# Ledger of designs, part 50: peptides against a protein of PDB entry 7Z53

Target 1, 150 residues: chain A of PDB entry 7Z53
Amino acid sequence: PRIKNQADCIPFFRSCPACPGSNITIRNQINALTSFVDASMVYGSEEPLARNLRNMSNQLGLLAVNQRFQDNGRALLPFDNLHDDPCLLTNRSARIPCFLAGDTRSSEMPELTSMHTLLLREHNRLATELKSLNPRWDGERLYQEARKIV

## One batch from the design tools (peptide; aimed at target 1 R51 A64)

Design b2_p30_2_s4 (made by RFdiffusion4, then SolubleMPNN; from b2_p30_2 with A4S I10V R14V E20Q A26E E30L)
Fold by OpenDDE base, seed 5:
Structure b2_p30_2_s4 (fold): chain B 150 residues (1-150), chain A 30 residues (1-30)
Amino acid sequence: as target 1 above (150 residues)
Amino acid sequence: MTLSEWMLSVAEPVEPDEAQLAAQAELAAL
């Protein structure tokens, strides 16, 4: 059912109608954000965000990591650069920004942050191993192949 | 526990990778 009052609608689209090849009366939907299981929570759904999540300082195909903090020698998610950062408003004394991830909700709770952090670490591990196995691969290929595995 | 509280409890400072910071700053300027 379509909401009749559009004034109360948030213009956010998650799915599009799909035409079945058979005489199926049921309206099917396709994902309007991404076409397949692509770990968009890690990599983002759009190219600008995906680029911002990458470590572009080298040709290792790595995701960007936190530049202020680590967890017992292990990488954390990078901080976002939000103009009005809600995480800075939560605890003004701590001055900890929100994390940057493919999913903007990555900073809503520690459990989500942890999951995104694990996937970031796994990507970087895979990219590193792929570089070891394939020394001639460039950073783009390493990133894409690691992304396919995640 | 908030994100800030968690960070203060378990996180350790890291030496920043200036090259990564520079690359991120360049991307943010586009």
Scores: peptide ipSAE 0.213, ipTM 0.781, DockQ to the pose 0.732
OpenDDE base, seeds 1, 2, 3, 4: peptide ipSAE 0.189, 0.147, 0.082, 0.204; ipTM 0.795, 0.556, 0.554, 0.806

Design b2_p30_3 (made by RFdiffusion4)
Pose (drawn by RFdiffusion4):
Structure b2_p30_3 (pose): chain A 150 residues (1-150), chain P 30 residues (1-30); non-standard residues A16 CSO
Amino acid sequence: as target 1 above (150 residues)
Amino acid sequence: LSDEEVDELIDELREKNDEFSWPDHSFRRE
């Protein structure tokens, strides 16, 4: 109904195999995230990304927030610096990149981005309250406690 | 969770974050 040219096709990349190039093993695929319901979409599933998502400027246990833009004084997710950045293509003049989040698909829909942004703010809210209650807690404890709650 | 419970939870999160007085802080990433 839409593609009249049968020489055309719809693009598709096979998933990456767990055992590349093998003739012995039955091909299986890979999960890049923790299977647990643990908010890995907020905090990351790999140690370097998790560090990049954190605010390292102080001992407050916060996740990093966008430094150029706010939503009526509230935090937005930080930008990611991707090589193949699809978000810039949606509006050339706006030059607004994809967001950095615990998962790489946070910008797929603005509706989805809103939920990520909401949980980012919630973490920072909890960490702030927990600091008021327990001033002796360092940045790592505040981070872990808020993460546990989220 | 049911659909109603998920909607309610989202609304509570939005309310808590809208009413929260956000302190000013500096930010740096690794």

Design b2_p30_3_s1 (made by RFdiffusion4, then SolubleMPNN; from b2_p30_3, 19 letters changed)
Fold by OpenDDE base, seed 4:
Structure b2_p30_3_s1 (fold): chain B 150 residues (1-150), chain A 30 residues (1-30)
Amino acid sequence: as target 1 above (150 residues)
Amino acid sequence: MSEEELRAYLEELRRRVESFEWPEVDFKRA
């Protein structure tokens, strides 16, 4: 189990708790989406990229968030730091730099960016809940357990 | 990059995030 006490519940997105007897439908929605899209686009398939996607300034197991902009306190994807930013070179109505994700294609269409944003928030939410339930878990454990759930 | 352009894009992104619906799929992980 991913929680210290099996009696505890960690809600998923849409209040689906990660505990016995949870709403499997909602859980499967998240799992199916990440499986279909490939979770590597969220977390990165390569270790160096995966580390860059994480908040390594603490032991909370969080993914990195945008430091310039938020959505009413809610997290947005961080910007990538590319010398030759392909997103700025494309003929878009808005010249927005690429977001940092497991795949640069996440910035090519807002729908994909939106999904990544939601999964970012969900991961960080799960990590936060896991920390609450398991206060002695370090950042790596929190990150990995949250990643398994997403 | 214009701040106005960025704000406009982020607003659209916010709208899409708020309206996002998870697909109803019954899938079991191996």
Scores: peptide ipSAE 0.228, ipTM 0.698, DockQ to the pose 0.027
OpenDDE base, seeds 1, 2, 3, 5: peptide ipSAE 0.099, 0.109, 0.115, 0.187; ipTM 0.581, 0.580, 0.595, 0.646

Design b2_p30_3_s2 (made by RFdiffusion4, then SolubleMPNN; from b2_p30_3, 21 letters changed)
Fold by OpenDDE base, seed 5:
Structure b2_p30_3_s2 (fold): chain B 150 residues (1-150), chain A 30 residues (1-30)
Amino acid sequence: as target 1 above (150 residues)
Amino acid sequence: MSEEELKKLLEEMKKRVESFEWPEVEFKTA
């Protein structure tokens, strides 16, 4: 539904390298795709899921990545650990488990999986850059700030 | 897990990524 009363709208702010008022200097252009998608699909709408999507082994504010496979050095989505994995059931010969994402449908459509993969890479790129710019920031702040930009 | 099938999936994903045109967005400052 269209919001008729804009006064009740919560302002949404995104940092970008082209924004004069941005306090964050980003060398590379940010991913504009998230302007048209719900970020909750990437980060998870529930706290337990959101935590599981993060790399909690360090203070770099990164999302978790696949530990077994990479795409020419680039990150892929981590696998989920489901007892009755529907992805394994749909194609038993492929034996590719479902990816862990904020949206359970991520593994159902390759397009969505691709998008999530790109956003994962972008988040981690941003978090890495933010760490370079702000070495005093902890993992939580890096994660949150990167999430705001994405 | 089949690496060959994963490779196939990855290639399909790559093709989709390559065909995707990123929107140009003008950002407004609050």
Scores: peptide ipSAE 0.022, ipTM 0.461, DockQ to the pose 0.034
OpenDDE base, seeds 1, 2, 3, 4: peptide ipSAE 0.018, 0.022, 0.019, 0.019; ipTM 0.407, 0.446, 0.395, 0.403

Design b2_p30_3_s3 (made by RFdiffusion4, then SolubleMPNN; from b2_p30_3, 18 letters changed)
Fold by OpenDDE base, seed 2:
Structure b2_p30_3_s3 (fold): chain B 150 residues (1-150), chain A 30 residues (1-30)
Amino acid sequence: as target 1 above (150 residues)
Amino acid sequence: MSAEEIKKKLEELRKRVEEFEWPEVEFKRA
């Protein structure tokens, strides 16, 4: 659902919902999704990894996406660049490399991969919307603000 | 590995991705 009444609702952030009379179910839904996967699993808990998870080629505050493949035009997680790719080693028949995410288990658990993919898309959607609303924000600001909402 | 193999596995992942209708909040433009 889309909340259009801006008079009775403060912008929705995961950490600080303040919307009198708002639909609590929406907040619960988001909390359920983001509680299922720790934000650190999406963004990385360490700075070097976090940087690698970001698209640093522009000032749009986006997370990096797969440069080779898309899902019907929608983003997929980027591939990791591992010398000895354990994903290839553990399943020779699958023949797919590991995806890069904040949690190294992402490629080991398809459900995590799926959720990370969804949150990646949501982050980039939010960052894009924030850019539209705030054209002067740089990539860092957009990234951080989108991260707060997710 | 081949590109085709990757595409197949990605398609499998696609099928397992739960589709969500993300709630949207219209931000006030100021």
Scores: peptide ipSAE 0.030, ipTM 0.412, DockQ to the pose 0.031
OpenDDE base, seeds 1, 3, 4, 5: peptide ipSAE 0.022, 0.024, 0.017, 0.023; ipTM 0.412, 0.409, 0.378, 0.381; seed 4 fails the geometry check

Design b2_p30_3_s4 (made by RFdiffusion4, then SolubleMPNN; from b2_p30_3, 20 letters changed)
Fold by OpenDDE base, seed 5:
Structure b2_p30_3_s4 (fold): chain B 150 residues (1-150), chain A 30 residues (1-30)
Amino acid sequence: as target 1 above (150 residues)
Amino acid sequence: MSKEELEKLLKEMEERVESFEWPEVEFKQA
């Protein structure tokens, strides 16, 4: 049945281990988006790609972020490392390479790039919050639980 | 590449996303 009060915690929707509290509206928006947009495009449908999309330098369960640029202090998608980068070929003056995402088409569709950026930020936010709530969770647990919420 | 160019690109992308009409999803119990 339809959930009437969107302000309440919805534990069954994404197997959420923790309610977002004041961020419930944001969570609902993200969940609505990810229900429409295949989350595999964010996390990768194949394990090798999924691993490459993660920050494996720590146990924080984070997705990898761009190490060269930020958006006013906020994370951007990491760059891919393509030999013949089609993004560089389409705009040689800007020389912005393709972003690494779960779907290679993300950089070809600016709308998806933006969406994936937002979801990246949300995932990392959630993982950070989950770490504070569950300090004994390792990176894998944090990543998986955050992924469930997104 | 420059940071300014990337920021401009991102802003343009974000503006395009905001122009989309997303389907409203109703939260339902399984």
Scores: peptide ipSAE 0.030, ipTM 0.509, DockQ to the pose 0.026
OpenDDE base, seeds 1, 2, 3, 4: peptide ipSAE 0.019, 0.021, 0.020, 0.019; ipTM 0.460, 0.459, 0.458, 0.429

Design b2_p30_4 (made by RFdiffusion4)
Pose (drawn by RFdiffusion4):
Structure b2_p30_4 (pose): chain A 150 residues (1-150), chain P 30 residues (1-30); non-standard residues A16 CSO
Amino acid sequence: as target 1 above (150 residues)
Amino acid sequence: SSFEHTPEYMAELEERYQRLQQREFVGIPV
């Protein structure tokens, strides 16, 4: 109904196999995230990303927030620095890149981005309250406790 | 500033980028 040219096709990349190039093993695929319901979409599933998502400027246990833009004084997710950045393409003049989150698909829909941004703010809210209650806690403890709650 | 891209993250991002460029392509016929 839409593609009249049969020489055309719809693009598709096979998933990455767990055992590349093998003739012995039955091909299986890979999960890049923790299977647990643990908010890995907020905090990351790999140690370097997790660090990059954190605010390292103080001992407050906060996730990093966007430094150029706010939503009526509230935090937005930080930008990611991707090579193949699809978000810039949606509006050339706006030059707004994809967001950095615990998962790489946070910008797929603005509706989805809103949920990520919401959980980012909630973490920082909890970490702030927990600091008021327990001033002796360092940045790592505040981070872990807020993460545990989220 | 509360945010800066870390070298460790940029290295991970590069590795992911190179891996995604080497995937097998399959055209889904129309």

Design b2_p30_4_s1 (made by RFdiffusion4, then SolubleMPNN; from b2_p30_4, 19 letters changed)
Fold by OpenDDE base, seed 3:
Structure b2_p30_4_s1 (fold): chain B 150 residues (1-150), chain A 30 residues (1-30)
Amino acid sequence: as target 1 above (150 residues)
Amino acid sequence: MTYETTPEYAELRRLLEELLRLLPVVGIPV
């Protein structure tokens, strides 16, 4: 069935092409993500996103968590603050925004959302334990050391 | 022991099911 109503379409944009200076006829996509080792799906690939994923209200080195919902007392991913939130368009009755994660696809695939949630929980657990072991560490050091372990 | 029988997989599946309740996929009966 072809969707006739374009008003309910989720906006998808193509990536910019990587144009090598060579006679390569194959259109490659620009890789905008960091390496696998950097866990960009959790921490983001760019500094502004990375900052938004962090809990900056304290010096505990924690990632930001959902303020509206919890999973049996356990943290969920925070909501994004998108002007035209595609998640609000897909389920208008639930009024649940997209989750904020390092990978923008996290809200498109519940399996990814689940994995990112677990990694967020693990980061926050590690940062908390590291703070207990090293009370003099500041929030930046706690965050970076927890990130290295994850 | 297969991955599907691990406690980690069970937790992942539980979390997935909870998220599916919050974010139901159109056309999949939950």
Scores: peptide ipSAE 0.056, ipTM 0.563, DockQ to the pose 0.023
OpenDDE base, seeds 1, 2, 4, 5: peptide ipSAE 0.055, 0.029, 0.013, 0.033; ipTM 0.565, 0.510, 0.288, 0.547; seed 2 fails the geometry check

Design b2_p30_4_s2 (made by RFdiffusion4, then SolubleMPNN; from b2_p30_4, 20 letters changed)
Fold by OpenDDE base, seed 1:
Structure b2_p30_4_s2 (fold): chain B 150 residues (1-150), chain A 30 residues (1-30)
Amino acid sequence: as target 1 above (150 residues)
Amino acid sequence: MTYETTPEYAELRKLLELLRLLLPLVGIPV
């Protein structure tokens, strides 16, 4: 739910992902999704990859998004920049490069790609909301706090 | 051919649309 009235919401996203009165434990449900899809597939298990998955052009704590395409205004996973791109080699007619994700399998299975896409969007949504609630937080803190919620 | 005109994109879009429909039913906002 888009929290329209942030003034009435307790800023503790760690313990309360929704304003009082919503029986929706958004955090638990997101954690359920990340239990099916290991969060390492979204954020990367190695530090160099994790950094490449982030938008480092600002201090908003966002994950990087596709710069060429959008889904009706919504974010898609960024493309990887591989010299010998296996996605291009396996499907030469489509000419679609692999997506950059924490797991290379994200480009092999549309099911994983879709889940990663949604988790990307959720992370960026959370980071944006956290920035609104905590304007003094830097990009690193926003990223880490959003990651803890996802 | 742009990515948006590929069968792979069409499949991804279908899955995303399905998830957008199903996730709210289990209490996950999209």
Scores: peptide ipSAE 0.161, ipTM 0.734, DockQ to the pose 0.046
OpenDDE base, seeds 2, 3, 4, 5: peptide ipSAE 0.022, 0.018, 0.018, 0.013; ipTM 0.454, 0.371, 0.439, 0.360

Design b2_p30_4_s3 (made by RFdiffusion4, then SolubleMPNN; from b2_p30_4, 18 letters changed)
Fold by OpenDDE base, seed 5:
Structure b2_p30_4_s3 (fold): chain B 150 residues (1-150), chain A 30 residues (1-30)
Amino acid sequence: as target 1 above (150 residues)
Amino acid sequence: STYETTPEYEEYRRLLEELLALLPVVGIPV
């Protein structure tokens, strides 16, 4: 995490190597997976894509979430709006369009999709909490600060 | 919904749940 100002940040715990009950093997596996998923895959590496991944309907600095489906009340990745959606073409019976993410591969690997979903939720959680702590921050500030923490 | 009942969605959900379940084990609160 890149916490710019400790006074404006909230506690974020990524891992606890020395926590009681931790499983080193599992930790390593998760670390390997998370190391593969960099920020560009979540937030997009280009500004136009990054904007499309954000919820621009408000000033809360949130990433966009799926507007059709939730996972037991929790957010899912938004669908992309592709003219020729390859995900739909590969499995017409499932009718699951590609998810919108920073990398198209997010729709190719369920594991990656899951990780992106986690990071989406975490970002939005952080942004929400940052808004509570800093009511005067606009959406851009909230988004950037949350992004730094994730 | 149709989407939520597809095998692909179920797999996604399952994997997500598995990942979430692992986070506390490595010290990450869920």
Scores: peptide ipSAE 0.063, ipTM 0.577, DockQ to the pose 0.046
OpenDDE base, seeds 1, 2, 3, 4: peptide ipSAE 0.045, 0.020, 0.021, 0.022; ipTM 0.585, 0.477, 0.512, 0.540

Design b2_p30_4_s4 (made by RFdiffusion4, then SolubleMPNN; from b2_p30_4, 19 letters changed)
Fold by OpenDDE base, seed 1:
Structure b2_p30_4_s4 (fold): chain B 150 residues (1-150), chain A 30 residues (1-30)
Amino acid sequence: as target 1 above (150 residues)
Amino acid sequence: MTYEETEEYKKLRELLELLLRLLPLVGIPV
């Protein structure tokens, strides 16, 4: 049965098919992620997302962190700014938006949320240490060098 | 034998502790 109550629907987008030839017998999906280990789950696979994941308010090369909540002084993932936020639709009582991460699935499972949070913390730790060791490095270099280590 | 907490165990503990703290935020009681 088609769900009649669209207000409670989670928006889920189907992957686009890859059409390599005229005789498509098997539906293959277009890969939307990178094909190599690059920590794209932390940094995103697209430039606009990567930019949104960064703290651009300073030259420390840090990732963006949650502005509303902290874990005993430790950073949490920032919230996303989705028009149709599935987390707000499903969690009506808590009114907690989805988290923003390089992996869009970061809010689908608490385990993923936790892993992404740890990786965000590690990046920011590394960037901070690199700044201490290299005071003349700008934010872009700090970010990229921390990213290479992660 | 005080089992010295391995670095792997420390990381796992941190992950689990974080998980437990995040569960209420997603509506799962701990």
Scores: peptide ipSAE 0.019, ipTM 0.407, DockQ to the pose 0.020
OpenDDE base, seeds 2, 3, 4, 5: peptide ipSAE 0.015, 0.009, 0.012, 0.009; ipTM 0.352, 0.301, 0.321, 0.292

Design b2_p30_5 (made by RFdiffusion4)
Pose (drawn by RFdiffusion4):
Order: structure tokens, then sequence, then C-alpha cells
Structure b2_p30_5 (pose): chain A 150 residues (1-150), chain P 30 residues (1-30); non-standard residues A16 CSO
């Protein structure tokens, strides 16, 4: 009903195999995230990304926030610096990149981005309250405790 | 500031990746 040219096709990449190039093993696929319901979409599933998502400027246990833009004085997710950045293409003049989050699909829909941004703010809210209660806690403890709650 | 900490962290990660590339090149030459 839409593609009249049968020489055309819809693009598709096979998933990456767990054992590349093998004739012995039955091909299986890979999960890049923790299977646990653990807010890995907020905090990341790999150690470097997790560090990059944290605010390292102080001992407050915060996740990083966007430095150029706010939503009526509230935090937005930080931008990611991707090579193949699809978000810039949606509006050339706006030049607004994809967001950095615990998962790489946070920008797929604004509706989804809103949920990520909400959980980012909630973490920082909890870490702030926990600092008021327990001034002796360092940045790592505040981070872990807020993460545990989220 | 948060911006400065992010830049420092990025520079440190770039230096670490460059060192890992040099080690892989040396292993290939061996």
Amino acid sequence: as target 1 above (150 residues)
Amino acid sequence: SQEEAEETLREEQEEELEAEEEELEAEEEE
C-alpha cells in the first residue's frame, strides 16, 4: 500500500551474536542491560557510563544535569555526544542533540524522555533530602542510597 | 563546577583510551 517499488526494502540489521563466526554453537543474542528491575535506565549498566551520569563537582551524590537548558528552573537530562546522532536531524536549525541517560533510547519519544527526566529529578531530590538528614554521608553514600530508593 | 568536572572526566577517559590503543598496537607488533 505504500512502497510500490519492489526493488526497495525496509532496512534491518541482525542482532549481534554472542559467539561470532561459530559453526558449533547455536546462534544466540546479547542483552546489554541488567535484567533486574533496578533503574538501570537511570543509572547505566556499564561502569563508565554510570560515572559519566554522575555529578562529580561535589560530594552531594547527584546525577548530572544539562548545563545550558532548564525546564522552568528544573533539571533536564544532559546531552550525549554521539557519532551518529539522529536527534539533530529532526530539526536542523534547533541543534538539540540526543540526551544522555542510563539507556541509549531515551530520546526515541519525548514521552519516554519525560519519564527519564522525571526519575533524574527524583534521584536528585532524594539525595538532597538524605543530605539534610545525614550530613556526615559522602557523595558515594548519598548516591547509592538514592539509587536504592529509586 | 559541574561543567568543569565533566570536561576533566572526559579528558581523563580520552587519555586512558589512547593508552589502551597504544598497548593493543604494541601487542599486534609482537

Design b2_p30_5_s1 (made by RFdiffusion4, then SolubleMPNN; from b2_p30_5, 20 letters changed)
Fold by OpenDDE base, seed 4:
Structure b2_p30_5_s1 (fold): chain B 150 residues (1-150), chain A 30 residues (1-30)
Amino acid sequence: as target 1 above (150 residues)
Amino acid sequence: SQAAAQEALRRAEAEEEARLRELELLLEAL
């Protein structure tokens, strides 16, 4: 989505801010974000984490999504399964677990969680489109190609 | 007590829903 709150404006590489007044597309916005953000924040920098972030139940190359909740039908980050979940420990009454992302900081900063969620959705969108265009591609190919585009 | 447990569950669910709404708002702001 287009940034509507000016307080959340982020400058991009091409001197265009992520603001309502910007002429950037959503795609350009995401690309700009990934240009400044290590993609490992989304995909994980370690293979075990990267695998956990993927939906391995099919050959669609998708990232895993939350199985309990959605945002108006849109995907949310999956919950992590930590033994000592800091999110649960900090707010024991809420019992809301941390989100699983490539960067553990995602659950510490809601802003990062939002960004990761957007990138998750974008990845899955791209993977879905790539599957449509290339039905013969397996999940690994779809995942990698979508990752390259993000 | 069962009543206390039910209340705790209701509160937890409400807080979770609020957190999700907050995330939604953040996403909408982007």
Scores: peptide ipSAE 0.016, ipTM 0.355, DockQ to the pose 0.020
OpenDDE base, seeds 1, 2, 3, 5: peptide ipSAE 0.014, 0.014, 0.016, 0.015; ipTM 0.370, 0.390, 0.322, 0.379; seed 3 fails the geometry check

Design b2_p30_5_s2 (made by RFdiffusion4, then SolubleMPNN; from b2_p30_5, 20 letters changed)
Fold by OpenDDE base, seed 1:
Structure b2_p30_5_s2 (fold): chain B 150 residues (1-150), chain A 30 residues (1-30)
Amino acid sequence: as target 1 above (150 residues)
Amino acid sequence: SQAEAQARREAEEAARREAERAALELLLLL
């Protein structure tokens, strides 16, 4: 049922301990997208998957990025190194391998993969900025605070 | 033979790398 009465809506404001003033419009656009797009597609809905999507080599709270390819220095999603890659078998014309994401369907539609890539970049940007503002935060806190903002 | 099995693995790895490159090129066109 569509709630027609806006008075019955609890306003959900995503907390930001420190946001740059110039990025408020970008944040609002991402928040609008993540209201319709389950953020679990980016972060994973299960803890084991969520850990595999993180860069665990440091305490920066980053998501894992592709180590072999970049887009003019910008991050791309990692590939999922499956032995029997189902994405290569499903669409033999496109032959797109599976990307490592919170949803295995991210590789079925290039538009979804592009959206996941943008959200990956935004998370890592936010985590980097939060580290600069809060040098004493550990990787877990940086990751969780960045995730709350996305 | 072991040599044929190695050549097959190398060919499969090369085909995968090409598929990865092609996938990324497609994403960059969007």
Scores: peptide ipSAE 0.272, ipTM 0.765, DockQ to the pose 0.019
OpenDDE base, seeds 2, 3, 4, 5: peptide ipSAE 0.262, 0.250, 0.153, 0.238; ipTM 0.754, 0.739, 0.628, 0.739

Design b2_p30_5_s3 (made by RFdiffusion4, then SolubleMPNN; from b2_p30_5, 25 letters changed)
Fold by OpenDDE base, seed 5:
Structure b2_p30_5_s3 (fold): chain B 150 residues (1-150), chain A 30 residues (1-30)
Amino acid sequence: as target 1 above (150 residues)
Amino acid sequence: SQAAAQAALEAEEARRAAELAALAALAALL
């Protein structure tokens, strides 16, 4: 969907700006963002990163979620495992490491963190729904089909 | 392509809902 008024939009690099005041549903915004970026910011552009972003503990085709924190029972991005974590170094009192996402900037811009969190939740929702519809699909097929829809 | 894939998913959901409704209706007639 083409956003007509960009004055109140959050600029995204390599995507159309997101306008929180628009009548565009979260889903339509998600689909628009992923159509412009091939969802590489969520899934990673490189296979090693893409594997690290997946939940490999089951055959549900899910992306990995944070194991320490939730947002009122909803999923958050997983933490990265950096030896010299810049997020820990920036604010030593908070002791919150950087998030792992397909875009390394996810922890640098709270707006990107929020968007990637929404896309993570949407992928996992779609994969769960596809599993319900197609119980014989393995985790690879569920992941790839959900990725194509996002 | 994502919009088409989403539409295909929604169509499959609708098809399955209709199939389940038809099976339930048939079961009610037996």
Scores: peptide ipSAE 0.037, ipTM 0.407, DockQ to the pose 0.014
OpenDDE base, seeds 1, 2, 3, 4: peptide ipSAE 0.016, 0.034, 0.017, 0.013; ipTM 0.330, 0.423, 0.325, 0.296; seed 3 fails the geometry check

Design b2_p30_5_s4 (made by RFdiffusion4, then SolubleMPNN; from b2_p30_5, 21 letters changed)
Fold by OpenDDE base, seed 3:
Structure b2_p30_5_s4 (fold): chain B 150 residues (1-150), chain A 30 residues (1-30)
Amino acid sequence: as target 1 above (150 residues)
Amino acid sequence: SQAAAQAERRAREREEEERRRLLEELLELL
């Protein structure tokens, strides 16, 4: 079954056999569970990363989305710009780089990627709704208010 | 050795196949 709503489901994360280090993966899974409470895996815990995850092209308070691909018109996570992208190195034929998220593990586990994608969409939905309700709010206000609700 | 090089190549091919499978699973989950 496809993941459609994160609110009514317990997030499930599993290890990726193609990802480095089993012990690292386990520790990362635990950290992902704890970070879910404050949604830091979506927004980033550091200001430079948080800014890179935002759409700064407008004053709509949106998170950045993938500029190359969509899922039936729906947003996907943006790609990261890693010099030695491990996702590309693992499968050169697919040509799919690692995703950029608040959690660097977003590309290691499909379940994480899916959850981050859903939360990205939810944030952008909320920001859009808040803009409709409060048309005079700037992008910073919209972003922060949407983040509080997620 | 040639045997070591072949083993490394086969391991890489397996990793590539696993990555493709995971990407397919991602598309099914979304």
Scores: peptide ipSAE 0.021, ipTM 0.321, DockQ to the pose 0.017
OpenDDE base, seeds 1, 2, 4, 5: peptide ipSAE 0.016, 0.017, 0.020, 0.020; ipTM 0.358, 0.396, 0.367, 0.315; seeds 1, 2, 4 fail the geometry check

Design b2_p30_6 (made by RFdiffusion4)
Pose (drawn by RFdiffusion4):
Structure b2_p30_6 (pose): chain A 150 residues (1-150), chain P 30 residues (1-30); non-standard residues A16 CSO
Amino acid sequence: as target 1 above (150 residues)
Amino acid sequence: TFVEADAEAAREQARLREERAARRAEQDFF
C-alpha cells in the first residue's frame, strides 16, 4: 500500500550473536541491561556510564543535569555526545542533541523522555532530603540510598 | 545546579562505544 517499488526494502540489522562466527553453538542474542527491575534505565548497566551520569562536582549524591537548559527552573537530562546522533536530524535549526540516560533509547519518544526526566528529578529530590536527615553521609552513600529507593 | 563530569569514565565509555560500533558493523544487513 505504500512502497510500490519491489526493489526497495525495509532496513534491518541482525542482533549481535553471543558467540560470533561459530558453527558449533546454536546462535543466541545478548541483553545489554540488567534483567532486574532496578531502575537501570536511570542509573546505567555499565560502570563507566553510571559514573558519567553522576554529578561529581560535590558530595551530594546527585545525578548530573543539563547545564544549558531548564524546564521552568527544574532539571533536564544531560545531553549525550553520540557519533550517530538521530535527534539533531529532527530539527536542523534547533540543534538539540539526544539525552544521556541509563538507557540509550531515552529520546525515542518525548513521552518516554518525560518519564526518564521525572525519575532523574526524583533521585535528586531524595538525595537532597536524605542529606538533610543524615548530614554525615558522603556522596556515595547518598547516591546509593536514593538509588535504592528509586 | 553545577555539575562536573568524570573524565576517566568518559574515556572508558567512549572506548566501549567504539568497540560496540565495530562489532555492530559486522552484523548482517537486510

